# Peptides against a protein of PDB entry 5Z08, part 26

Target 1, 168 residues: chain A of PDB entry 5Z08
Amino acid sequence: RQKDEWAKKTSSLMKQLDWFIGEHLGAMLAAEELGGPVVGELMEIDPDDLSAGFNAHGKLKKATSQPDLDRRQRRIDDIWGPQDEQGQAHKRKRGADEALAASAEMRDLIEQLMNKLVEAGGDNSATYVEIPRESAAARFLVRSKVAMFHPNDARRLRLVDFGRDLDD
Target 2, 222 residues: chain B of PDB entry 5Z08
Amino acid sequence: GLPRLIDAIEEASKIPAKRRQTPIKPTIEKLTTHLYTHGASPDSLLRLADLLTLRNHLDQASLAAITRNLYPSSTVSDEVVLRFIGALGHGQLKPTLALQALFLRWLVMVYHLLENPGVLGQVYGVLFDLLDTAAIRPQLCHLLALVTRRKHVRPFRIQAILTLSRQTGGDPNLTGLLRVFKNYYPEIIVGDATKGRASAFKHPDPQWRQHLDEIQQRRSEA

## One batch from the design tools (peptide; aimed at target 1 K9)

Design b2_p14_1 (made by RFdiffusion4)
Pose (drawn by RFdiffusion4):
Structure b2_p14_1 (pose): chain A 102 residues (1-31, 98-168), chain B 214 residues (1-190, 199-222), chain P 14 residues (1-14)
Amino acid sequence: RQKDEWAKKTSSLMKQLDWFIGEHLGAMLAAEALAASAEMRDLIEQLMNKLVEAGGDNSATYVEIPRESAAARFLVRSKVAMFHPNDARRLRLVDFGRDLDD
Amino acid sequence: GLPRLIDAIEEASKIPAKRRQTPIKPTIEKLTTHLYTHGASPDSLLRLADLLTLRNHLDQASLAAITRNLYPSSTVSDEVVLRFIGALGHGQLKPTLALQALFLRWLVMVYHLLENPGVLGQVYGVLFDLLDTAAIRPQLCHLLALVTRRKHVRPFRIQAILTLSRQTGGDPNLTGLLRVFKNYYPEIIVSAFKHPDPQWRQHLDEIQQRRSEA
Amino acid sequence: SAFFRYLVEKIAEH
């Protein structure tokens, strides 16, 4: 099957993203850098793991967030995540993976 | 003769205007004239794109003059196209929004000359996420309308464009893009973009006809 | 930032 290539590509891309978060983004967020990288990654991992866990239930894809988390602000500003409209302490990913003809 | 002019503009591009031993306006005009007559080669286009995209000491009037006369001889590379894509939106590394609108207008006018038009499809999300920026929205919509293929019409983008249409009170450029989306998915709830400058199109065609000569 | 968003989109597609 062609499945593990979609796995190989994902494991490879995950590592490239983590490198980018650690090398470039954490430092930008500080303005320590190491702390910002760890929390951004944990948040993205939690965000992505849940989006698929819901499959069809669009309502269950929110994660609790500290009040003034800069990681969520960046992710919302970058249009990779969205706050819940009723309250801003829960957050979901934009669902890039969903496709009509997937 | 053209590379020498670019070499001069590149050097002047590195120092402030008052410290220049010569006014640059005469040299910018020579470049503009040469580009009008002969077009820009693939390599010259790349160098000009760097000058238009990177922060330097060139003034706005000079950059706009160059952009307006950026008729390609032959083809347009991915290297050129991506530089202009990276120049879009807000950020300290990026050019003015006015120049960005000119770049987007230029990409529409030279869309048929890209060596790899699919490259714009690979950066579709970069173009799309910038629709909120009103200063460049009309040009973004036209370019997105040419670039949109079925694979790009995803539910999150359908919803995002609908929300933006409602919040802006109905931008006709957004509804034009939604028309293109509906062509791929008619299930969707319901300006046919014309060429932005016909004289520029005509002048480009004249310059491009030299490719048939040998 | 745009490249970052592109990486997240590609990971999500895969």

Design b2_p14_1_s1 (made by RFdiffusion4, then SolubleMPNN; from b2_p14_1, 8 letters changed)
Fold by OpenDDE base, seed 5:
Order: sequence, then structure tokens, then C-alpha cells
Structure b2_p14_1_s1 (fold): chain B 168 residues (1-168), chain C 222 residues (1-222), chain A 14 residues (1-14)
Amino acid sequence: as target 1 above (168 residues)
Amino acid sequence: as target 2 above (222 residues)
Amino acid sequence: MDEFRLMIEEIAEL
């Protein structure tokens, strides 16, 4: 009975978290990754305004061909490209695709962090997830005081152990 | 007249101070007195902008004195504005950051005399990217507060200001600029960083403004 | 942020 109530509560919280990530956080994280406002200094920026992406210098870069780091940079260019009706539809779709990608990255990161916490069995040294980059998702978790970077390695992220900080 | 004074200073600026046959200081004083009394024409402003922004052998005190007396007798052209904007930032050929701060202060004080205020909007990115330079940040924020339009308020710039505000411990000039941004996008949650004192971007020199107005009025009566 | 933190805390405490 208690295990079932716990499982139901966990499932309910996971669903709420997933909803929050998908409906609210993903768009904001996508905006931050695109050089938009830092999530937590919540601008209710319309997802449509967030879809209008920004380069590191705030100019629309012309479409240069370099692929992956350039994918998010290309989204800036496509978000601010000529406003024809087709361009607006492509912008909205691209903004939605970034929000989905950011949501997926956040979900995956939270899952990895939680799994490592469980697997570590109380060894704080084993709770670190290696992150390929300092993403908006990773930065948000740190700003939210949910996660922390390794003191000597910003590529290693762990959940804040909310349970152990009470026993000290 | 003013052109002859500029000619003498231009020639002197090519020569190191130790190799000048004649002290330049009396000529600088005559120039600044003339500028204070009559202002500078558009042509004279361009020549003075080149003297102020290009690397030469003029001392910093002379350059600062010219800048403090750089009253336009009429309008300020895009070319003059672009000389001052081009002089901003880090580099061996750039003016000192102290002099750059005076240029930005000057642009704030003459903003209403620009032939095309839109020129500053076109170089908005150049100005904005210099906000990390602490020595010029107060004047940059003030100028950006005047120049900012909805088209400039972009999520990346909001983020950049917010990030820089956190890194600087809530610089009141950055908070002031964020308030300007919030006028275009009310949904900007300026977090705890704005609980601090925001700069009101008041006119930096009321006496300079009054004297400028007197110079401008004399032109309208001629 | 606070609500998000609380959700994660509740999940991590479970």
C-alpha cells in the first residue's frame, strides 16, 4: 500500500515535471540556447518571439554551411529571415522544434542525474553525469539549485542531494 | 578662424611633443575658446572628430579639452557619429577608454542634433557588444537608452544584459537599460537584479546643455 | 524556478 502510494505520487510528480518541461521550460531553454533570456529571469517571452533567435552578436548571420554548432545559429538566421507567410510558418515550426529539442535535452539530463544519484548509493563522487556541453538545461538546473557542477570540472554535473544536506 | 586653428593642430599632431618647435597648448586653448564661443560647423566637427579618434601625437589633456568644448553650431552628420563609434573598443590604435567615455557622453549630449538619429540604431550591435567594458559602460547604457527601439530589444540582448548584470552585481546602468527594454517588452521579468537602484539617465551636464542651446539659438537668428 | 526545484526535491526524496 505505501509502496503503491509512493509509486503513484512519483508517477504523478514525473508527469507534472514532464508537462512543465514540455509546456513552459522547453521554449525558455531554447530561447536561452539561441542567446535569449536566461531561464529563471522569466520573461514571459511569447514562444513566437523566442523563435526569432539571436546570434552571439545579435545580428542575423547569413546562412553559412557549418553544421552542428551552426544549427542553433542557423535557427537565429531562419527566425529573423524575410517575413513571408511561408517564412513565418517555417519560423514557428523551427521555434517549436527547438523547444522540443530543449525539452528532450532537459528530460534526458534530469533522467541521467536521477539515475546516477540512485546508482551511486550515497557515494557523492559517483553521482556526477558527464555533460558534453554547458547547455541552457544544465545552467538552469544549477541556477535553480537543483544541480551543481563539480568544483574542478564544469563538464561534470550532479543533483543536489536534498536528503543528505538535512542529516549534516 | 577655426579652420586655421585646426590646420595648426593637425600639423602639430603629426609631430611628437618633444620635437615640436612651438608649444601646441596655446593653439589648443584658442581652439577651445573658439569652440566655446561659436561652436563647430559640420566640416570643422569632422576634422576635429578625426583629430580626436585617429592615433596622433596630441596629449590626452588636449584631446579631452577639445571633446569637452565640442559644441556643434548646427547638426551632427552621420560621418561624425561614425568616427566616434569607430573609435570605441579595445585596440592599440583606439583612443583611451577615458577618452571613449567622453565621446559617448558627447553623443548623449548632442543626440537631439543628429542629422539622422537612425545611424546609431544601425550600429546598435557595435555599441551593445561593448557593455562588458566597465570604463565606458555608464555612458554606453545612457546612449543605448536613447537609441533603443523595439527592433533592438532581442532575447539575446536581454539575456546578455541579464548575464552581465549578474556578473557585475547589478550595475545600476544595466538595470536602467533593462527598464528601457521592459518598455518594449513588459513581460521582461527583471528579477532581483532590478530591485537595485536603476540609473535614471539624467542629462550628464546641464550647464553644457544650456551653453549648447545658446550656441544653437545664435545660428537660428543669423 | 522554486516550483521546479520543489518538484525535483520531492521526486529525489522519493
Scores: peptide ipSAE 0.156, ipTM 0.310, DockQ to the pose 0.231
OpenDDE base, seeds 1, 2, 3, 4: peptide ipSAE 0.131, 0.156, 0.143, 0.149; ipTM 0.297, 0.318, 0.321, 0.359

Design b2_p14_1_s2 (made by RFdiffusion4, then SolubleMPNN; from b2_p14_1, 10 letters changed)
Fold by OpenDDE base, seed 2:
Structure b2_p14_1_s2 (fold): chain B 168 residues (1-168), chain C 222 residues (1-222), chain A 14 residues (1-14)
Amino acid sequence: as target 1 above (168 residues)
Amino acid sequence: as target 2 above (222 residues)
Amino acid sequence: MDEFRLMIEEISRL
């Protein structure tokens, strides 16, 4: 009975989390990865807005390209090499795909973090997940105080153990 | 000693001020006096970092007073640093932005005492993403100015600073940070954004520095 | 962010 109630509650929470990631967080994370606003500043980003790309301001490029903005972007592009116009066009077409990819990355990261926490059996050293990059997902988890980087290695991320604070 | 003072404050922090049997203010004053005189050991720093960064029932004035007297007697561990970094940003469970600004100021003032200065470079993205938060931006830019290395200077971050500089009407701290970026890549054409007044990122409290040096010297002689 | 944290916190306590 208690195990079944626990399983139901866990399933319900996981569904809510999955919904939140898919419907809201994925688009915002994709926006951040694309150079948009940091998640938490903008409450909602329409996936369609991701396709428009973000201006230097993390705001949606509204079609009114002020010519001076383009000149500064060109200068950065000239300094750091041609941002392949094809690469930007491909990023624009992928707005929905980027949101899905960001959602998948976030789901996978959370799953790994939770699994490591369970597997560690209370050993904090074993709770770290190796992350290939400092992703928007990883940064969001840290900003949300859900995860922490390893003190000496930002490629290692662990879930904050919210359960232990009750037993000590 | 200091551990007993921390114990008393930790216990008091679990209880709302109105439900405490004993006023905590005298104990906070004893703690801050002790910290001012002797500094905090690495172990004490960790415990104090938890008191400062975790949600508890301590009042903002007490937290600020502890932070202002948080002199390390030795080094600052990565764990202590990460407690303060994890406390940054918006959220009901986070410390106030005023307290976060004090934490960032503290990190600037103790940067030379970090066991691993590279730890801040590892969380560079987290710090950089908070630049939009006006209340902490001055101290954040100063910290980033210390932490920034060539690997952190990327096109997207250059563009983000340029953008935010325009949005803020040319915040001198952002201009200062952009000048730091230009030191790594002189070819960065920042145009009028670098022509403005830039912060020089001077030490925020020379008296605090002097007192820290005195505390640190006493340890080297012991 | 806060709701997300609460969800993760609740899941991690289970």
Scores: peptide ipSAE 0.197, ipTM 0.340, DockQ to the pose 0.261
OpenDDE base, seeds 1, 3, 4, 5: peptide ipSAE 0.170, 0.186, 0.191, 0.186; ipTM 0.306, 0.330, 0.329, 0.312; seed 5 fails the geometry check

Design b2_p14_1_s3 (made by RFdiffusion4, then SolubleMPNN; from b2_p14_1, 9 letters changed)
Fold by OpenDDE base, seed 5:
Structure b2_p14_1_s3 (fold): chain B 168 residues (1-168), chain C 222 residues (1-222), chain A 14 residues (1-14)
Amino acid sequence: as target 1 above (168 residues)
Amino acid sequence: as target 2 above (222 residues)
Amino acid sequence: MDEFRLMIEEISEL
């Protein structure tokens, strides 16, 4: 009974986490990866907002009033894609694809971090996951105080062991 | 002149290196020589900031060479500053962290030439939230040490830097920034994490400073 | 962020 309740609770929390990653966090992480705001600023970023691009302050570029920011985006568009209606559809699709990719990266990273924590059996030195890059996902976990980088190696990330802090 | 060199580099930046009809390196060398001799006007700085911060086909060595020779002949506009700030952080479309570190170093070295130093104070949160990025942290801490005012020293930022200092084993740059925070709030208990040697945030390149001063003086005499 | 942290914390304590 208790194991089943624990398993159900764990499953429920994992589903909630997966939902949060997919519905909210993925788009924000993708925005950060695309030069948007850092995740944790209260701006709900819609995947559609990723197509509009972000200013230096991480704010959505409003189509109308900032000609100089438009020059920057136009140059990117001139270099990397057509400005036509197909280009806008491609931008929206690209934004959605980036959000999905960011969500997948975040899910995978959390899974690896949790698995390493379990496998380490209490050895904190064995809890580190090697990350190929300092991603928006990795940084978000650190900012959220969920993960920590190795003091001497920013390619190594571990979960904060919340259980041990209660027994001390 | 400088505008024509920038035009040529802008056009070349749209084309992959393997598809260019002419090598860009000689044009980059002419640009950097011109910048070293005369500096960049505000208009040229903006164009160069776009070349440096936007994803294009320029190689990292060329971008670094331009950044190292990016002497302002006059003031640095808010727009130029914001281009560099907007290029910071992680992202597929953002410059490399190595190049971002050069941008931050540049902002430190030209801080006294900003038309509005307050612009950096407005983006303080953006800069502060990047402190977890180890590759740019030294230059970020130095820039934040210049920019920090009482209004920026908030309890959550104090706690964030203390936490990050613990997580990094007492990074001297973070300790240096905490010392700046203490100037505004002496009651900040910098725990054992600050027993380490704090960075003094000295000017990163005295020769660059001297050459900048020479460029700036020539304008005041004209 | 806080809700996310709490979710991870709760999962990790499990």
Scores: peptide ipSAE 0.167, ipTM 0.334, DockQ to the pose 0.246
OpenDDE base, seeds 1, 2, 3, 4: peptide ipSAE 0.145, 0.164, 0.161, 0.159; ipTM 0.301, 0.338, 0.324, 0.356

Design b2_p14_1_s4 (made by RFdiffusion4, then SolubleMPNN; from b2_p14_1, 7 letters changed)
Fold by OpenDDE base, seed 3:
Structure b2_p14_1_s4 (fold): chain B 168 residues (1-168), chain C 222 residues (1-222), chain A 14 residues (1-14)
Amino acid sequence: as target 1 above (168 residues)
Amino acid sequence: as target 2 above (222 residues)
Amino acid sequence: MSEFRLMIEKIAEL
């Protein structure tokens, strides 16, 4: 009975997680991987503030109303982007494929992190997963305080020990 | 005074925590309190930079606490800057990436107090080559945004950021840095990677800035 | 982010 309830609860949580990754997080991570906004950082950064750049003293240049440069960049993307319905369809398809890839990467990374946690048997040194690259998925996990990098090696990622953080 | 506190911590740093005769935590607390109240002189900054960047037996919490309270009372020398830059990257002898991120944040926050801001421009390549390290990338991009001049905006670096931006999915910090590059070379086409929200590189800690300004003001009145 | 973290925490506790 308790095992069945545990199994049901685990299955339900896994389904919810999978849904969240597939329906929401994957697209956001793909957008992050394509140069979109970082997921979960309050990018309080007005894109307009960045367009101002920094002066020689490291201060934000006053936003010179260069609305024209952003218009020009959009125009270049609009000029070289396939403007036809086929090009939009290809762009949408590419975006969908990237969202699927990001979702798969996140799922795999979470699975590896969980597996290492189980295998380590409480040895925190053994809980690290080697990541081939710093992905949007890995960064998201760190920003979300779900994972942390090895202190000396950013290619090693582990789950945060949620049990220890309660005692500090 | 501050020098005596540093002496005690330097000596303690040579000894593993389990072999220390006295707990170092009270001395660290006295140090951080002193730093918060008075700041650090250039000489003290150098000594503290060595404590923070060189491998020793100090715990990470203590090192982080010192770094968070590392208010310069005056200017920051090239030597101090170079200690922190030398501590960046991967290696068994280097500080943790978390601590490196704090160092980079510190450099951002004290950039206006550097005796020679050009020193960072001289080590620009070292900083730039670390952009692939995600744990320090936000602070690194911010520092690079401050340091970048036209001479640093080279085709290979533009391409490197564009490539890394694609690989990282347009990390907003990289997008922010690319925008800085575009200020020098408007012709840089940052494709779909710039459609993302870029980092504004706001001051990391306004309260820390205010407190630094108060410490600096006291020096100007003396 | 908070919801995601909570989901992972709950799964990790299982």
Scores: peptide ipSAE 0.137, ipTM 0.302, DockQ to the pose 0.222
OpenDDE base, seeds 1, 2, 4, 5: peptide ipSAE 0.133, 0.138, 0.140, 0.134; ipTM 0.297, 0.294, 0.340, 0.309; seeds 2, 4, 5 fail the geometry check

Design b2_p14_2 (made by RFdiffusion4)
Pose (drawn by RFdiffusion4):
Structure b2_p14_2 (pose): chain A 102 residues (1-31, 98-168), chain B 214 residues (1-190, 199-222), chain P 14 residues (1-14)
Amino acid sequence: RQKDEWAKKTSSLMKQLDWFIGEHLGAMLAAEALAASAEMRDLIEQLMNKLVEAGGDNSATYVEIPRESAAARFLVRSKVAMFHPNDARRLRLVDFGRDLDD
Amino acid sequence: GLPRLIDAIEEASKIPAKRRQTPIKPTIEKLTTHLYTHGASPDSLLRLADLLTLRNHLDQASLAAITRNLYPSSTVSDEVVLRFIGALGHGQLKPTLALQALFLRWLVMVYHLLENPGVLGQVYGVLFDLLDTAAIRPQLCHLLALVTRRKHVRPFRIQAILTLSRQTGGDPNLTGLLRVFKNYYPEIIVSAFKHPDPQWRQHLDEIQQRRSEA
Amino acid sequence: TAATLARLREYRMR
């Protein structure tokens, strides 16, 4: 099957993203850098792991967030995540993976 | 003759205006005239795109003059297209929003000359996520309308464009893009973009006809 | 696609 290529591509891309977060983004978030990289990655991982966990239940895809987390602000500003409208301490990913003809 | 002019504009691009041993306006006009007559080669286009995209000491009037006369001879590379895409939106590395509108207008006018039109499809999200920026929204919508294929019409983008249409009180450029979306998915709840400058289109066609000669 | 995005990132970071 063609499945493990979609796995190989994903494991390769996940590493490239982590490299980008550590090398470039964590330093930008500081303005320590290492702390910002770890929390951004943990947040993106939690965000992604949940979006699929719901499959169809769009309501269960929110993760708890510290009050003034800069990682969530950046992710919302970059249009990769959205706060819950009723309160801003839960967060979901934008659901890039869902497709009508997937 | 053209590369020499670019070499001069590149050097002047590196130092402030008052420190220039010569006014640059006469050299910018020579370049503008040459581009009007002969067009810009693929390589010259790349160098001009760097000058238009990177932060330098060139003034706005000179950059706009170059952009308005950027008629390609032959084709438009991915290297050129991506530099203009990367120049879009807010950020300290990026050019003014006014020049960005000119670049987006230019990409619509030269869309048929891209070596690889699919490259815009590979950066579709970059273009789309910038629709909130009102200063460049009309030009963004026109370009997105040319670039949209079925694979791009995703539910999150459908919802995002609907929300933006409601919040802006109904931008006709957004509804024009939604029309293109509906052509791929009629299930969706319901300006047919014209060429932005016909004389520029006509002048480009004249310059492009030289490709048939040998 | 990923290669194009990498190239776009390089051009932007200049």

Design b2_p14_2_s1 (made by RFdiffusion4, then SolubleMPNN; from b2_p14_2, 9 letters changed)
Fold by OpenDDE base, seed 2:
Structure b2_p14_2_s1 (fold): chain B 168 residues (1-168), chain C 222 residues (1-222), chain A 14 residues (1-14)
Amino acid sequence: as target 1 above (168 residues)
Amino acid sequence: as target 2 above (222 residues)
Amino acid sequence: SAEVLQRLLELELK
């Protein structure tokens, strides 16, 4: 009975999380991957201030069209730059595709982390998932204090076990 | 005047709230009103810094209200700065982390009024070692962004920020501080952990700044 | 696992 109630509760929470990832979090994570705002921080950064970039002194750099803008900065400028009419549809589609990709990455990462936690049977050393890259999804989970990196290996991520940390 | 209000609050701070014959709240309100209107002299700032940083029986709301109205009418002495720095970190005798965050925010907002800005550079290590304290990290990074000079940018501190940035999932305040470090040493390889957004370290309260400027201007005309 | 998910959801709702 308790196991069934726990399974039902877990299933309900997973459905709610899946909805949240698909409807909200995926787009925010995609924005972060593209150099946008970090999810979960109330960035009181004016969107206009984001577009201009910040110099080393925290002053808004005027968007100087310097040609050697690093590919990532170009992506930010491509996302947040002035919407010329014809580029908008391709940008919107690309943004939607990136949001879907980020949603899928987040779902997969959570699934892997949960599976490892169950498989480990209480061995904290076996709960680590090897991540191919430090993604916005991985960073979000760490900022949210839901996951943690291995102290010596940033390619290894695990869930924080809230149940065990109370008994030790 | 302000000294008499401080005297009354100092005496009340020695007594637990339940044993006070009179509520202290009206006196705190008079103090904060006076501070808002006239600011605090260097001598008054020192006395208020002691009230804010030393363990006493004042409630957290009163301490926060005083801190939010702690407008200097003149300069801020090294002694006042050191009182606030000494109050940072973990300990039963130290102020709450919420109040410490307000102190750091205050130091950021009055940085241009310090008699000797170099005093913060002398205690740079103390400030830097508190970066692991999440509750005060945003304001610490902002203050360190103002204080950091080439002499402070050491390999061990670069590595410490990089490690902490990974452990925190790329805290934007740490990324912002690393950008400040990179200004002094462009060759600093900001690893993948810092590819995230950096904090801009904007002024924490533009209205507070404007009001401070008004108080400072009145003194220059007197 | 349920607590992790609950905490994630609570963080998202804030």
Scores: peptide ipSAE 0.031, ipTM 0.445, DockQ to the pose 0.050
OpenDDE base, seeds 1, 3, 4, 5: peptide ipSAE 0.030, 0.027, 0.031, 0.031; ipTM 0.270, 0.300, 0.464, 0.259; seeds 3, 4, 5 fail the geometry check

Design b2_p14_2_s2 (made by RFdiffusion4, then SolubleMPNN; from b2_p14_2, 10 letters changed)
Fold by OpenDDE base, seed 5:
Structure b2_p14_2_s2 (fold): chain B 168 residues (1-168), chain C 222 residues (1-222), chain A 14 residues (1-14)
Amino acid sequence: as target 1 above (168 residues)
Amino acid sequence: as target 2 above (222 residues)
Amino acid sequence: SAEVLQKLLELQLK
């Protein structure tokens, strides 16, 4: 009975988390990866505001494309550049694609972190996931105090086990 | 006069110290005394900027002494500013990072005397790309804090500072610059990076400022 | 753990 209730609760929470990642968090993480604002505790940035781009007044303005921009700056200029109707559609599509990619990365990271936590069977040393890069997703989880880096290796990330801190 | 002192130093700068017939130190002392008393005209500033920024045989102590006494008697031209900006960064032909830090400090202290403050805004990218250079970062952040306008606060720069702030363990100068960015974009969430100690970007040398003001006042009375 | 998920969800409420 208790295991079934836990399983149902976990399933419900996973669905809610998946929804949140897909609907809100993915876009914000994509913005951070593209050099936008960091996703903090206060998610006051409307995803729609992120799609619009920030002008010289924090409002939407057309940045003139200089050609020698790095790949990241090109992505920003593509996301924040002049909106003609076709450019807006391509920009929206690209923004959506980056949000989907960020959502997938977050989902995969959470899944790996959770799987390692389960597999470790209580060994905190075995709960670490090796991350190929410091992603916006990884940073978000750390800022949120949901995950922590290994003290000596920033390539290793684990979930903060809140349940064990109560049983010890 | 000042031009003759500069002439003598320019000629001496072409020759290694061991091959000079006369010690240059007395001439440097006369120059720095003159600069302290009268300041440098725009023409003299340009010549001195070349002496400070171009590779020559002057010793670092002499270059630092000139820089510390580089009081403008008038305005600072775009050309002078660009000489100092061009001297920034890594390379065998560039001044030492210690001297570059003094140049950045000087630009901060004379910012209000620039003929065109917008010139620094035009080279904002060049300045910003040097933030990873720890030796010049404090003065560079201070200069950027003065120069930054909303047009410069771009997403990639926000993220670059945030990344660098994490890598540096929250350098107070970077935190200070992020606060300047946040003034233009309040929606910038810096998380705990802004909760840390930030530089207030106070004037680097109040005595130098006071002496500069005295030199500038004498010009207005002449 | 359900607690980790709960904490992740609490972040949604902020």
Scores: peptide ipSAE 0.038, ipTM 0.273, DockQ to the pose 0.017
OpenDDE base, seeds 1, 2, 3, 4: peptide ipSAE 0.027, 0.023, 0.022, 0.023; ipTM 0.261, 0.323, 0.297, 0.247; seed 3 fails the geometry check

Design b2_p14_2_s3 (made by RFdiffusion4, then SolubleMPNN; from b2_p14_2, 11 letters changed)
Fold by OpenDDE base, seed 4:
Structure b2_p14_2_s3 (fold): chain B 168 residues (1-168), chain C 222 residues (1-222), chain A 14 residues (1-14)
Amino acid sequence: as target 1 above (168 residues)
Amino acid sequence: as target 2 above (222 residues)
Amino acid sequence: DVEVLLKLLELELK
């Protein structure tokens, strides 16, 4: 009975998390990857705002033609391609694609982190996931105190064991 | 007057709430009302700083209420500042981290009234070493942003904040502080560690600032 | 809310 209730609760939470990732968090993470605001400071980012690009302050840049902006800033400016209907559609599509990619990355990362936690059987040293890059997803989990980096290796991420802190 | 209210609260602070003959809340309300209306003199600030920072039997809500109404009527002495700095960090005898955050916020809001702003620069290391304490980090970074001078921006601190920024997933307050560091050393690359937003360190409470200015103006007319 | 959900998920997986 308790295991079944637990399984149902876990399943419900996973569905809610999946929904949240897909509907909200993915877009916010994509915005952060594009140099937008950090997730948790802004509750909702309009996908249209993702297409607008962000300045060094995390504010929407007005399309100023400054040539020497770094490659990522160019991606933001390239998202601001010509205001023709085709350009807007391509922009929206690109923003949506980035949000989907960020959502997928977050889902995969959470899954890996959870799987490693289960596989480790209580060995904290075995709970680390190797991450290919410090993504917005990884940073979000760390900021949220859900995950932590290995102190000496930023490519290794693990879930924080909250159960230990409550029993102490 | 304010001194008598402080006297009453000091005496009450020595006694557990359950053993007090009279409720302290009405006296706290009188104090906070007085502080809101008139502010606190340097002497009163010191006494209140002791009440806020030293372990006593006052409840957290009362301490927070006093802190929120701690308007200086004049300047803030080094001694008052040091009381609040000494109250920071972990320890059984120290105020709660929530209250410490309020103290740091207060220091930010009254920074321009410090008799010697350099006092915070002298304790810069103490403040900097507390950056790992997440509960106070936002206000601490803001205070450090005000206090930081070229002499404080050292390679080891740059590295420390970069490391902590990675460990915290790019805390925007740390990024904001790194940006302040970059003002002194433009060669500091913030972006690799902090692709995220930097905190702008805006004034924490514009209404509080306005009210403080009104209290301070009365001093200049006096 | 999400942090709480993630924390709850982590707590339930243990």
Scores: peptide ipSAE 0.022, ipTM 0.478, DockQ to the pose 0.043; fails the geometry check
OpenDDE base, seeds 1, 2, 3, 5: peptide ipSAE 0.021, 0.021, 0.022, 0.021; ipTM 0.271, 0.281, 0.297, 0.261; seeds 1, 2, 3, 5 fail the geometry check

